# Ledger of designs, part 36: peptides against a protein of PDB entry 3J47

Target 1, 121 residues: chain A of PDB entry 3J47
Amino acid sequence: IRLTNQLKSLKGLQSKLKDVVEYLDKVINKELPINHTILGKLQDVFNLLPNLGTPDDDEIDVENHDRINISNNLQKALTVKTNDELMVIYISNLVRSIIAFDDLIENKIQNKKIQEQRVKD
Target 2, 26 residues: chain B of PDB entry 3J47
Amino acid sequence: NAQYHLLVKQGDGLLTKLQKYGAAVR

## One batch from the design tools (peptide; aimed at target 1 N83 L86, target 2 Y4 G11)

Design b2_p25_4 (made by RFdiffusion4)
Pose (drawn by RFdiffusion4):
Structure b2_p25_4 (pose): chain A 91 residues (1-28, 36-48, 72-121), chain B 26 residues (1-26), chain P 25 residues (1-25)
Amino acid sequence: IRLTNQLKSLKGLQSKLKDVVEYLDKVIHTILGKLQDVFNLNNLQKALTVKTNDELMVIYISNLVRSIIAFDDLIENKIQNKKIQEQRVKD
Amino acid sequence: as target 2 above (26 residues)
Amino acid sequence: ELEEQMEELSEQIEELSEEFDKKLE
């Protein structure tokens, strides 16, 4: 789902660029200003990425903890299944 | 870095205990 | 904010460690 959403966003840019190129050919405004703003707003993320790296580590650790909890419940389920099997054999 | 490593080390320790429990179950 | 998140994670890890020590005993 996230991927489809990202693709839709990129699609808009691609189409938008084509339109801009055609517009420029024909010329040979508000949208242009808006695009410029967006441009000014990955390069910058480079410095900002430094911080994001730290946060990504934290969210990785959290995910590891959750995986451990899930394994614990999984073990319990497996034990219950074994007990059920034993009871069936006794019967 | 050292502080960050500390938390990482603790997380590894818990992972080890969980692995031991899985081995005992097997 | 990051330090608080690290402390919360440390507390959660300690709690889980105590549970697993009891299960291993």

Design b2_p25_4_s1 (made by RFdiffusion4, then SolubleMPNN; from b2_p25_4, 13 letters changed)
Fold by OpenDDE base, seed 1:
Structure b2_p25_4_s1 (fold): chain B 121 residues (1-121), chain C 26 residues (1-26), chain A 25 residues (1-25)
Amino acid sequence: as target 1 above (121 residues)
Amino acid sequence: as target 2 above (26 residues)
Amino acid sequence: DLELKIEYLSNLIRTLLEKYDKKLR
């Protein structure tokens, strides 16, 4: 029972990972726009991945070590790129909030001037 | 990295000025 | 692309700072 549940969970994870790869391929091919929510969740997944750089146990063939290093470098490059894109989005939202706050202050100043004129009349 | 940190510092400076101005208009 | 976006945002923040400094004087 426990082993069967773990195998079912792992198969579910593998299916989800395949769906993510297929989505990323469509984004790379410009068939779909970049979804920032999916990108953020991918970053969270990469941050939760154990560092694929602890060689537990003395028998990883040299050919697998180069593929693991290429995979780790690709994951690091994807994480950095994703982080930079999220930072640009965050700053863009911050700037939009600042502009909206400027407009609110300007409207409040105008309303105060109108009230001061009405008290003098 | 350096350009990003400069942008964040400039943004924080703007937010601080904006808050001071909003308090002076209250 | 990313660097150009950062530069554009930096210029926008500078323009807003100049607008506020002019309103506080």
Scores: peptide ipSAE 0.339, ipTM 0.870, DockQ to the pose 0.799
OpenDDE base, seeds 2, 3, 4, 5: peptide ipSAE 0.334, 0.329, 0.325, 0.316; ipTM 0.858, 0.868, 0.868, 0.865

Design b2_p25_4_s2 (made by RFdiffusion4, then SolubleMPNN; from b2_p25_4, 12 letters changed)
Fold by OpenDDE base, seed 4:
Structure b2_p25_4_s2 (fold): chain B 121 residues (1-121), chain C 26 residues (1-26), chain A 25 residues (1-25)
Amino acid sequence: as target 1 above (121 residues)
Amino acid sequence: as target 2 above (26 residues)
Amino acid sequence: NLELMLELLSNLIRELEEKLDKKLR
């Protein structure tokens, strides 16, 4: 049962990695903008990564285990870094939206003041 | 993580204040 | 780079809060 779940998780991770690589190649080639759906999938992978962190013993050849663990740790680190970068971009866009909304409110106040002055004249 | 959550909370607070101001100007 | 961007964003949010508080008072 445990081995089957690990194999299913590994296949799911492998499929998602293939999708991320294919997307990154399209972004590098400037063919597609950064898609929020891929960001959501990457976050889902990160939230599932804590479930990979049970070091419980099944003896499969030490040499293949180290290469797979190093690859998974590097992919985890790259996923975290990408998530943090996209998060900064998201906040930047939120702040820009807030500025634009503040300017819209100010313009509405000025328009009201101009209209009130025209009614007094 | 903690600095980011603080930044998001500050942004949400600002958005809420901005919504109140927009409603008062309507 | 990432930490510096977070600090810049924090400063920008603070400036916007101060500007908004001045308009609400």
Scores: peptide ipSAE 0.301, ipTM 0.853, DockQ to the pose 0.708
OpenDDE base, seeds 1, 2, 3, 5: peptide ipSAE 0.295, 0.294, 0.278, 0.281; ipTM 0.850, 0.852, 0.846, 0.844

Design b2_p25_4_s3 (made by RFdiffusion4, then SolubleMPNN; from b2_p25_4, 15 letters changed; failed a check: too like the target's own chain)
Amino acid sequence: NLELMLILLSNLIRNLEKKYDKKLR

Design b2_p25_4_s4 (made by RFdiffusion4, then SolubleMPNN; from b2_p25_4, 15 letters changed)
Fold by OpenDDE base, seed 5:
Structure b2_p25_4_s4 (fold): chain B 121 residues (1-121), chain C 26 residues (1-26), chain A 25 residues (1-25)
Amino acid sequence: as target 1 above (121 residues)
Amino acid sequence: as target 2 above (26 residues)
Amino acid sequence: DLELKLQELSNLIRSLTKKLDEKLR
């Protein structure tokens, strides 16, 4: 039962990571706007990932303890890495939004100056 | 972590400046 | 790779900050 749950959790994570990558690729390609709800759900999954590796206190034979600790450390390292990658993507999207908004402001200023000049003429 | 927090802080500073600029142009 | 991307993003944010400061003057 426990191994099946770990495999299911890993498959679920793998599927979700794939969905995240696909979403990120779509956002990079400007096919979709940044969805804060997806980012929130992703963050929630990453916050739950450390708990997926907590050994429930069910009798783990000493030989499995080292393998479980290695697996948990690897899972934690992968979680941290993925969180960092998502953070980079989030910042990249913020920067893109800032650039787009700066361009919009500049366009508005230019339009305002053109209108003010037309009223003076 | 520290580099990320610095980037977030810098990004937030930019957003704030951009918002102020947008409000001044409005 | 990730650290290099963070640094590139930091540089971009810094460049944008300077451009905004120039426009706000």
Scores: peptide ipSAE 0.312, ipTM 0.849, DockQ to the pose 0.704
OpenDDE base, seeds 1, 2, 3, 4: peptide ipSAE 0.303, 0.289, 0.291, 0.310; ipTM 0.835, 0.844, 0.836, 0.843

Design b2_p25_5 (made by RFdiffusion4)
Pose (drawn by RFdiffusion4):
Structure b2_p25_5 (pose): chain A 91 residues (1-28, 36-48, 72-121), chain B 26 residues (1-26), chain P 25 residues (1-25)
Amino acid sequence: IRLTNQLKSLKGLQSKLKDVVEYLDKVIHTILGKLQDVFNLNNLQKALTVKTNDELMVIYISNLVRSIIAFDDLIENKIQNKKIQEQRVKD
Amino acid sequence: as target 2 above (26 residues)
Amino acid sequence: AEAEELLAEAEELLAEAEELLAEAE
């Protein structure tokens, strides 16, 4: 789902660029200003990425913890299944 | 870095214990 | 008992990770 959403966003840019190129050919405004703002707003993320790296680490650790909890419950389920099998054999 | 490694080390320790429990179950 | 100890240690590690995130912010 997230991927489809990202593609939609990039699609708009691609179409928007085509329109802009055609517009410029024809000319040979508010949208242009808006685009410029967006441009000013990955390069900058470079410095900001430094911090994101730290936060990514934290969210990785949290995911590892959750995986451990899931494994614990999984072991319990497996034990219950074994017990059920033993009971059936006895029967 | 040392502080960050400390929390990482603890997380690894818990992972080891969980692995030991899985081996005991097997 | 060992499973309960693992869950307690997982909760403590998660609290520490939330504190580290708060400090980083």

Design b2_p25_5_s2 (made by RFdiffusion4, then SolubleMPNN; from b2_p25_5, 14 letters changed)
Fold by OpenDDE base, seed 2:
Structure b2_p25_5_s2 (fold): chain B 121 residues (1-121), chain C 26 residues (1-26), chain A 25 residues (1-25)
Amino acid sequence: as target 1 above (121 residues)
Amino acid sequence: as target 2 above (26 residues)
Amino acid sequence: SELEELRKEADGLLKKVEEFREKLE
């Protein structure tokens, strides 16, 4: 039950992230107007993400197209990194759940042994 | 990717064993 | 004994996950 709920929540998060990416692609393609509120929340998410290496200040003059490609590569790298981190968190929670169940099984075995000993005495 | 898939497979194996033990203790 | 082996395998998996996390961070 708990593990299934965690998997469901992770799947939900993955779906939401996909929707955000799809929205960003539509905004980049000028199919939708830029929503400042969504952009602000996305910026907050990016600010919580570890600094992908400072582009050296010197290439300010690269044409808008290269900036878009760099931004897309940065976003893609950020998305991949976020996905990898979420996967690691998922596996960590899975392993923790396994250990907790193992401890529960051991406790049940011990309790059964204690009850058997009490009946024999 | 390959190391990740291996880790997932090992976790699934442990989960399966755990389920068997849980059934045996019930 | 079998439960103890399962616990050891789980601990080994946890350690690998932590190592992966350290590589990603």
Scores: peptide ipSAE 0.336, ipTM 0.832, DockQ to the pose 0.702
OpenDDE base, seeds 1, 3, 4, 5: peptide ipSAE 0.374, 0.326, 0.330, 0.322; ipTM 0.842, 0.824, 0.831, 0.827; seed 1 fails the geometry check

Design b2_p25_5_s3 (made by RFdiffusion4, then SolubleMPNN; from b2_p25_5, 16 letters changed)
Fold by OpenDDE base, seed 3:
Structure b2_p25_5_s3 (fold): chain B 121 residues (1-121), chain C 26 residues (1-26), chain A 25 residues (1-25)
Amino acid sequence: as target 1 above (121 residues)
Amino acid sequence: as target 2 above (26 residues)
Amino acid sequence: SELEEIRKEADDLLKKVNEFRKKLE
């Protein structure tokens, strides 16, 4: 039963990672804004992952120790992968904010030039 | 890790340049 | 000129972000 639940949680995490990748694609393509709710839920899952990978010391049969270590290493690798995905989202938003601010500066410069021309006329 | 930290540093550098430019245009 | 440099650096960052995404897929 516990192994089945861990496998189900891992499949759920894999599905969420796929959703994040698809979301990243849409964010890179400027099609959608960041869904803060998805990001928050993903962060919550990651904050829970360290707790999901700590077997209570009291139930570790020596034969399962290698399987548990492999599972923990896989969970850690998935955690790193998702952290990298979140970082990609963050950088993408930063770049978008920079571009938007650049456009605002250019618009302000143009408006000042138009005003200066109107004062000279 | 190293490539990510480089990207973050470049983004922060761009943001700083943009802020300076915005202040100069004011 | 300075604005154009900022745009170029932003585009380079965007490209690196896309490459990083492709490595994660």
Scores: peptide ipSAE 0.397, ipTM 0.846, DockQ to the pose 0.666
OpenDDE base, seeds 1, 2, 4, 5: peptide ipSAE 0.353, 0.346, 0.361, 0.340; ipTM 0.829, 0.817, 0.831, 0.821; seeds 1, 5 fail the geometry check

Design b2_p25_5_s4 (made by RFdiffusion4, then SolubleMPNN; from b2_p25_5, 12 letters changed)
Fold by OpenDDE base, seed 2:
Structure b2_p25_5_s4 (fold): chain B 121 residues (1-121), chain C 26 residues (1-26), chain A 25 residues (1-25)
Amino acid sequence: as target 1 above (121 residues)
Amino acid sequence: as target 2 above (26 residues)
Amino acid sequence: SELEELRKEADELLKKVEEFKKELE
């Protein structure tokens, strides 16, 4: 019963992780707007995931160790992939913010020059 | 990983320069 | 001039991010 519930929970987690990746891909592709609340919650989940993948060493029957290790390795690989995707989104947003701020600075400089010229006239 | 860390460092450098420039224009 | 340099650096960073995105896809 416990093992079956853990397997079901793991499959559920894997499905949710896949949905998250698909969501992130849509955000990267500009098909959906970036939802900061979803991204923050996902980051929290992923920061906790490395701890979820540490099997408590004590009660795992030795015969299931290889299958659990393969599953944990797959989850770790999926977590790394998702972290990389999140990082790409973060950097992309940072660069966009930098460009937008640069344009704002240029606009402010131009407005200041126009104001200085109006005072001289 | 290494390429990512390099990109992050470059982005942080740009952000710092942008902040300095924004402060100088104020 | 400094603003233009910053914009160029930002564009280069954007290009690298797009390249990294392609590697992850």
Scores: peptide ipSAE 0.352, ipTM 0.829, DockQ to the pose 0.693
OpenDDE base, seeds 1, 3, 4, 5: peptide ipSAE 0.336, 0.329, 0.329, 0.337; ipTM 0.824, 0.816, 0.821, 0.825; seed 1 fails the geometry check

Design b2_p25_6 (made by RFdiffusion4)
Pose (drawn by RFdiffusion4):
Structure b2_p25_6 (pose): chain A 91 residues (1-28, 36-48, 72-121), chain B 26 residues (1-26), chain P 25 residues (1-25)
Amino acid sequence: IRLTNQLKSLKGLQSKLKDVVEYLDKVIHTILGKLQDVFNLNNLQKALTVKTNDELMVIYISNLVRSIIAFDDLIENKIQNKKIQEQRVKD
Amino acid sequence: as target 2 above (26 residues)
Amino acid sequence: LTLTEIFENRNNPEVQDFLREEALE
């Protein structure tokens, strides 16, 4: 789902660029200003990425903890299944 | 870096314990 | 990779991409 959403966003840019190129050919305004703002707003993320790397590490750790918890419950379920099997054999 | 490594080390330690439990179950 | 190995290689773009994938989960 996230991927589809990202693609939609990029699609808009692609179409938008085509329109801009055609518009410029014809000319040979508010949208242009808006685009410029967006441009000014990955390059900058380079320095900001430094911080993001730290936060990404924390989120990774958390995911690891959750995976451990899920494994615990999984072991319990496996034990219950074994017990059920044993009871059936006894019967 | 050292502080960050400390939390990482603890997380690894817990992971080891969990692996040991899985081996005992097997 | 172990947690420590990921931590030590955290400045590698490949590891950064991996961590981003994990955060997107």

Design b2_p25_6_s1 (made by RFdiffusion4, then SolubleMPNN; from b2_p25_6, 13 letters changed)
Fold by OpenDDE base, seed 2:
Structure b2_p25_6_s1 (fold): chain B 121 residues (1-121), chain C 26 residues (1-26), chain A 25 residues (1-25)
Amino acid sequence: as target 1 above (121 residues)
Amino acid sequence: as target 2 above (26 residues)
Amino acid sequence: MSLLEVFDNKDKPEVQKFLQEVANK
């Protein structure tokens, strides 16, 4: 249940991100007027994203193409780190489920033994 | 990537067996 | 018998007997 809800939430986020990209493409293509309020909120979201492309303010002279490659490498590294963290959470939830089922089975066996004793008295 | 998919597939197989067992113990 | 032992030893006749005993209880 929890893992399925997380996967559903992640799919919902992916769909919303796709809708935002499609909206931005329509604005770039001049099919839609520039909505400054939507752009401001998107800019706030991008500013809340970890700085994928600012090494400290001391190198103004790296060509825009190398900055895009460094940004893509940091985004890839963050995606890999997030995938590894999700894997650890998945394994931890699996182990916790195994333990909870072991305890449930042992509890069921004990309850049956107690009932069998009460029927013999 | 391949090791990750293998681990996820093994875990899903284990989860499916665990669900079948929990259903049989109900 | 722990559930962990059941998962590691699924093909053992003792694990099948234990599973059958738990399923019949």
Scores: peptide ipSAE 0.342, ipTM 0.844, DockQ to the pose 0.033
OpenDDE base, seeds 1, 3, 4, 5: peptide ipSAE 0.338, 0.294, 0.354, 0.333; ipTM 0.844, 0.841, 0.853, 0.834; seeds 1, 4 fail the geometry check

Design b2_p25_6_s2 (made by RFdiffusion4, then SolubleMPNN; from b2_p25_6, 13 letters changed)
Fold by OpenDDE base, seed 1:
Structure b2_p25_6_s2 (fold): chain B 121 residues (1-121), chain C 26 residues (1-26), chain A 25 residues (1-25)
Amino acid sequence: as target 1 above (121 residues)
Amino acid sequence: as target 2 above (26 residues)
Amino acid sequence: MSLLEVFDNKDKPEVQEFLKEVAEL
């Protein structure tokens, strides 16, 4: 019963992680807007993942060990893919923030020059 | 992990430089 | 290209094209 529930929870986590990857791909492809709440919850899931990966060293039969290792490797690969997608979104947002700030600075410099000219006239 | 942390640290460093530039224009 | 390299080379045409592509995302 406990092992079946853990396997079901892991499979549910894997499915949800896949849905998140598909969401991130759509955000990168501009099909959907960036949702900060989804990204924050995803970061929380990644911070909790190291705590889910302590197998208690209870004797699990050798036939299940290969399936568990394959499932863990696939889940790790999906986690890495999702982390890379999150990184691309983070860098894109950072660069946009930098551009918007540079434009704001330039606009402020121009407005200051216009005011200094109007005080001299 | 290490590359991600390095990239985040570089981004934070750039943001700090940008903030200093914005303060010098004020 | 590092973000530091993008900032230090902001006046290069290749960096401006990359910044436009990222701004359009």
Scores: peptide ipSAE 0.353, ipTM 0.865, DockQ to the pose 0.042
OpenDDE base, seeds 2, 3, 4, 5: peptide ipSAE 0.332, 0.330, 0.367, 0.312; ipTM 0.860, 0.864, 0.870, 0.849; seeds 3, 4 fail the geometry check

Design b2_p25_6_s3 (made by RFdiffusion4, then SolubleMPNN; from b2_p25_6, 14 letters changed; failed a check: too like the target's own chain)
Amino acid sequence: MSLLEVFEKKNEPKVQEYLRKVAEL

Design b2_p25_6_s4 (made by RFdiffusion4, then SolubleMPNN; from b2_p25_6, 11 letters changed)
Fold by OpenDDE base, seed 1:
Structure b2_p25_6_s4 (fold): chain B 121 residues (1-121), chain C 26 residues (1-26), chain A 25 residues (1-25)
Amino acid sequence: as target 1 above (121 residues)
Amino acid sequence: as target 2 above (26 residues)
Amino acid sequence: MSLLEIFENKDKPEVQQFLKEVAEL
């Protein structure tokens, strides 16, 4: 019963990670806006992943150990890929934000110069 | 890795420029 | 402040306030 529930939870997590990667690809392609709630839940999942890697030392048959290691390595690889995609989106938005602020500051400087000229006339 | 490091470096350059402009507006 | 420091502190209220001010522009 516990092993079947763990396998079901792992399959559910894998499906959810796939749905997230597909969502992130759509956000990168500008097909969808960034959803902060999805990003926050992903971060929570990633923070919980290190705690999923402590096997309680209940007798795992040696033949299942290799399949579990392969599944954990694949899930870790998907996790790393998703983190890299999130990081690229975050930095791209941060850079866009910095550019928008640079333009805002330039506009404020220009407006201040125009006001200073109008006070001298 | 290298493309990411380049992107971070470009962002740091923009942030430094932004800080200089912010100080000139104050 | 570097982009790396902003990224490491992304969940801090100061960084969230900065991102809100950007979203309003």
Scores: peptide ipSAE 0.415, ipTM 0.879, DockQ to the pose 0.166
OpenDDE base, seeds 2, 3, 4, 5: peptide ipSAE 0.367, 0.359, 0.319, 0.338; ipTM 0.869, 0.874, 0.862, 0.844; seed 2 fails the geometry check

Design b2_p25_7 (made by RFdiffusion4)
Pose (drawn by RFdiffusion4):
Structure b2_p25_7 (pose): chain A 91 residues (1-28, 36-48, 72-121), chain B 26 residues (1-26), chain P 25 residues (1-25)
Amino acid sequence: IRLTNQLKSLKGLQSKLKDVVEYLDKVIHTILGKLQDVFNLNNLQKALTVKTNDELMVIYISNLVRSIIAFDDLIENKIQNKKIQEQRVKD
Amino acid sequence: as target 2 above (26 residues)
Amino acid sequence: EEEVKELQEKIEENEEKVKEEEEKV
């Protein structure tokens, strides 16, 4: 789902660029200003990425913890299944 | 870095314990 | 920055170990 959403966003840019190229050919405004703003707003992320890296580490650790908890419950389920099997054999 | 490593080390320690439990179950 | 990235890699490797343990069970 996230991927489909990202693709839709990139699609708009691609179509938008084509339109802009055609517009420029024809010319040979508000949208242009808006685009420029967006440009000014990956490069910048470079420095910002330094912080993101730290946060990514924390969200990795949280995911690891959740995986451990899920493994615990999984062990319990497996034990219950074994007990059920034993009871059936006794029967 | 040392502080960050500390939390990471603790997380590793818990992971080890969980692995040991899984081995005991097997 | 490099050390944080190495820690991230270690954390990812550990997460893979949990998945291996889940498969073993």

Design b2_p25_7_s1 (made by RFdiffusion4, then SolubleMPNN; from b2_p25_7, 20 letters changed)
Fold by OpenDDE base, seed 1:
Structure b2_p25_7_s1 (fold): chain B 121 residues (1-121), chain C 26 residues (1-26), chain A 25 residues (1-25)
Amino acid sequence: as target 1 above (121 residues)
Amino acid sequence: as target 2 above (26 residues)
Amino acid sequence: NKDIDELIELVLRQIELVEKLQKEI
C-alpha cells in the first residue's frame, strides 16, 4: 500500500512538473502570467515529501536501511529539483516585472516629452 | 545553488537599477 | 537614452541566463 502511494505521488509530481514546464514555456512566450496556485501546489507536494519517507514507528526491520537511504536521496533530489523550478518561476516573474516596469518608464518619458512640446508651442 | 544565487543576485541588481531609473523619471 | 539602453541590455542578458538554466534542468 505505501509503495503504491509513493509511486502515485511520484507520478502526480511528475505530471505537475510537466504542467509547470509547460506553464514556464507559456510564460517565456509571454502568453500567460505566473499562476501562484501551481506554485502553492508544488510547495504542498514538497511539504508532503518528508511524510512519504517516514516509516511508521512500528516496523523497524534492519533490512530497511538501504531503502531509507534511497528514499532520502530521492526526497533530497526532488527537493533540489523543485527548488530549481521555484527559482526559474521566481526569475521569470522578476524578468516580467522588469519588462513591465521598463515599458512604464518609457511611457512616462514619452508623456513628459509630449508635455514639454506642448509647453514650447 | 551557486548559479542560482548569482542569477537571483543579478535579477535583484537589475530590479534595483530599474527602481532607481523609475525614481529619476518621476 | 544611454541608461535605458543599458537597462534593456541587462534585461536581455537576464532572459538569456534564464534560458540557459532551463536548458540545463
Scores: peptide ipSAE 0.334, ipTM 0.850, DockQ to the pose 0.033
OpenDDE base, seeds 2, 3, 4, 5: peptide ipSAE 0.318, 0.322, 0.320, 0.319; ipTM 0.849, 0.851, 0.849, 0.849

Design b2_p25_7_s2 (made by RFdiffusion4, then SolubleMPNN; from b2_p25_7, 21 letters changed)
Fold by OpenDDE base, seed 5:
Structure b2_p25_7_s2 (fold): chain B 121 residues (1-121), chain C 26 residues (1-26), chain A 25 residues (1-25)
Amino acid sequence: as target 1 above (121 residues)
Amino acid sequence: as target 2 above (26 residues)
Amino acid sequence: NKTRDELIELVLRQIQLVEDLQKEI
């Protein structure tokens, strides 16, 4: 039962990760704004990952030491991968904020030039 | 990690320059 | 004008860095 739930959760995470990547591609292509709900769901998956990788400390089966190391390495690799995705999201937000602010500044400069021309006429 | 910190630092530098430009246009 | 053009160039460079990072993911 536990392994089937871990495999199902991993498949669910992989599907969500694919959806996040596809969403990030659309965001980079300026097709969609960042959905905060996707970020919240990704954070929830991260908060659940430690709980999925720690079997309760009460079953030290000595025969699973290699499987525990593989599980911890996989969990660490997944944590790094999703940290890298959160980083791409953060930078994509920063770039969009910079572009939007540059456009606002350009609009203000144009408005000032139009006002200065109206005062000279 | 290092490439990310560099990319974040470059983004923060851009944001700071944009804020200075916005203040000069006010 | 010059300071604005420099800001636009820096924004374009930041966009390129994001695209390069996406190709690695």
Scores: peptide ipSAE 0.356, ipTM 0.854, DockQ to the pose 0.034
OpenDDE base, seeds 1, 2, 3, 4: peptide ipSAE 0.346, 0.319, 0.352, 0.339; ipTM 0.850, 0.850, 0.855, 0.854

Design b2_p25_7_s3 (made by RFdiffusion4, then SolubleMPNN; from b2_p25_7, 20 letters changed)
Fold by OpenDDE base, seed 1:
Structure b2_p25_7_s3 (fold): chain B 121 residues (1-121), chain C 26 residues (1-26), chain A 25 residues (1-25)
Amino acid sequence: as target 1 above (121 residues)
Amino acid sequence: as target 2 above (26 residues)
Amino acid sequence: NKTRDELIKQVQQQIEEVKKLQKEI
């Protein structure tokens, strides 16, 4: 039963990772704003990853334990790497949004100066 | 982790300054 | 003007930090 739950959690994580990549592609294409809910769910996955490493009691052969630990450590490392990549993209998009907002503010200031000059003439 | 949290904190600081600037121009 | 130039400088610094982090991944 536990192995089936781990495999379901793994498949769920893989599906979620795919959804995050698809979301990031849409954000790169400027189709969607940054959603804090995706970042929060990814952080929740990270907080659950330490709990995947405590074997509560039952005799599982020493040969399967090393392969499962290597697979769990590799998957944890891949999930950490993926999160770091997602976070770099998030920050890159935040910076782009900041630049775009600065340009909008400057355009508004210029338009206000032009209007003030036209009222003085 | 630590470098990321620093970079996020710097981004939030810039966003806050930009919001203040936008409010001062409004 | 000065506050804007400081903000632009900080945005540029973050872009360079993001590019550095992308090279380390």
Scores: peptide ipSAE 0.360, ipTM 0.854, DockQ to the pose 0.036
OpenDDE base, seeds 2, 3, 4, 5: peptide ipSAE 0.326, 0.342, 0.347, 0.342; ipTM 0.853, 0.855, 0.853, 0.849; seed 5 fails the geometry check

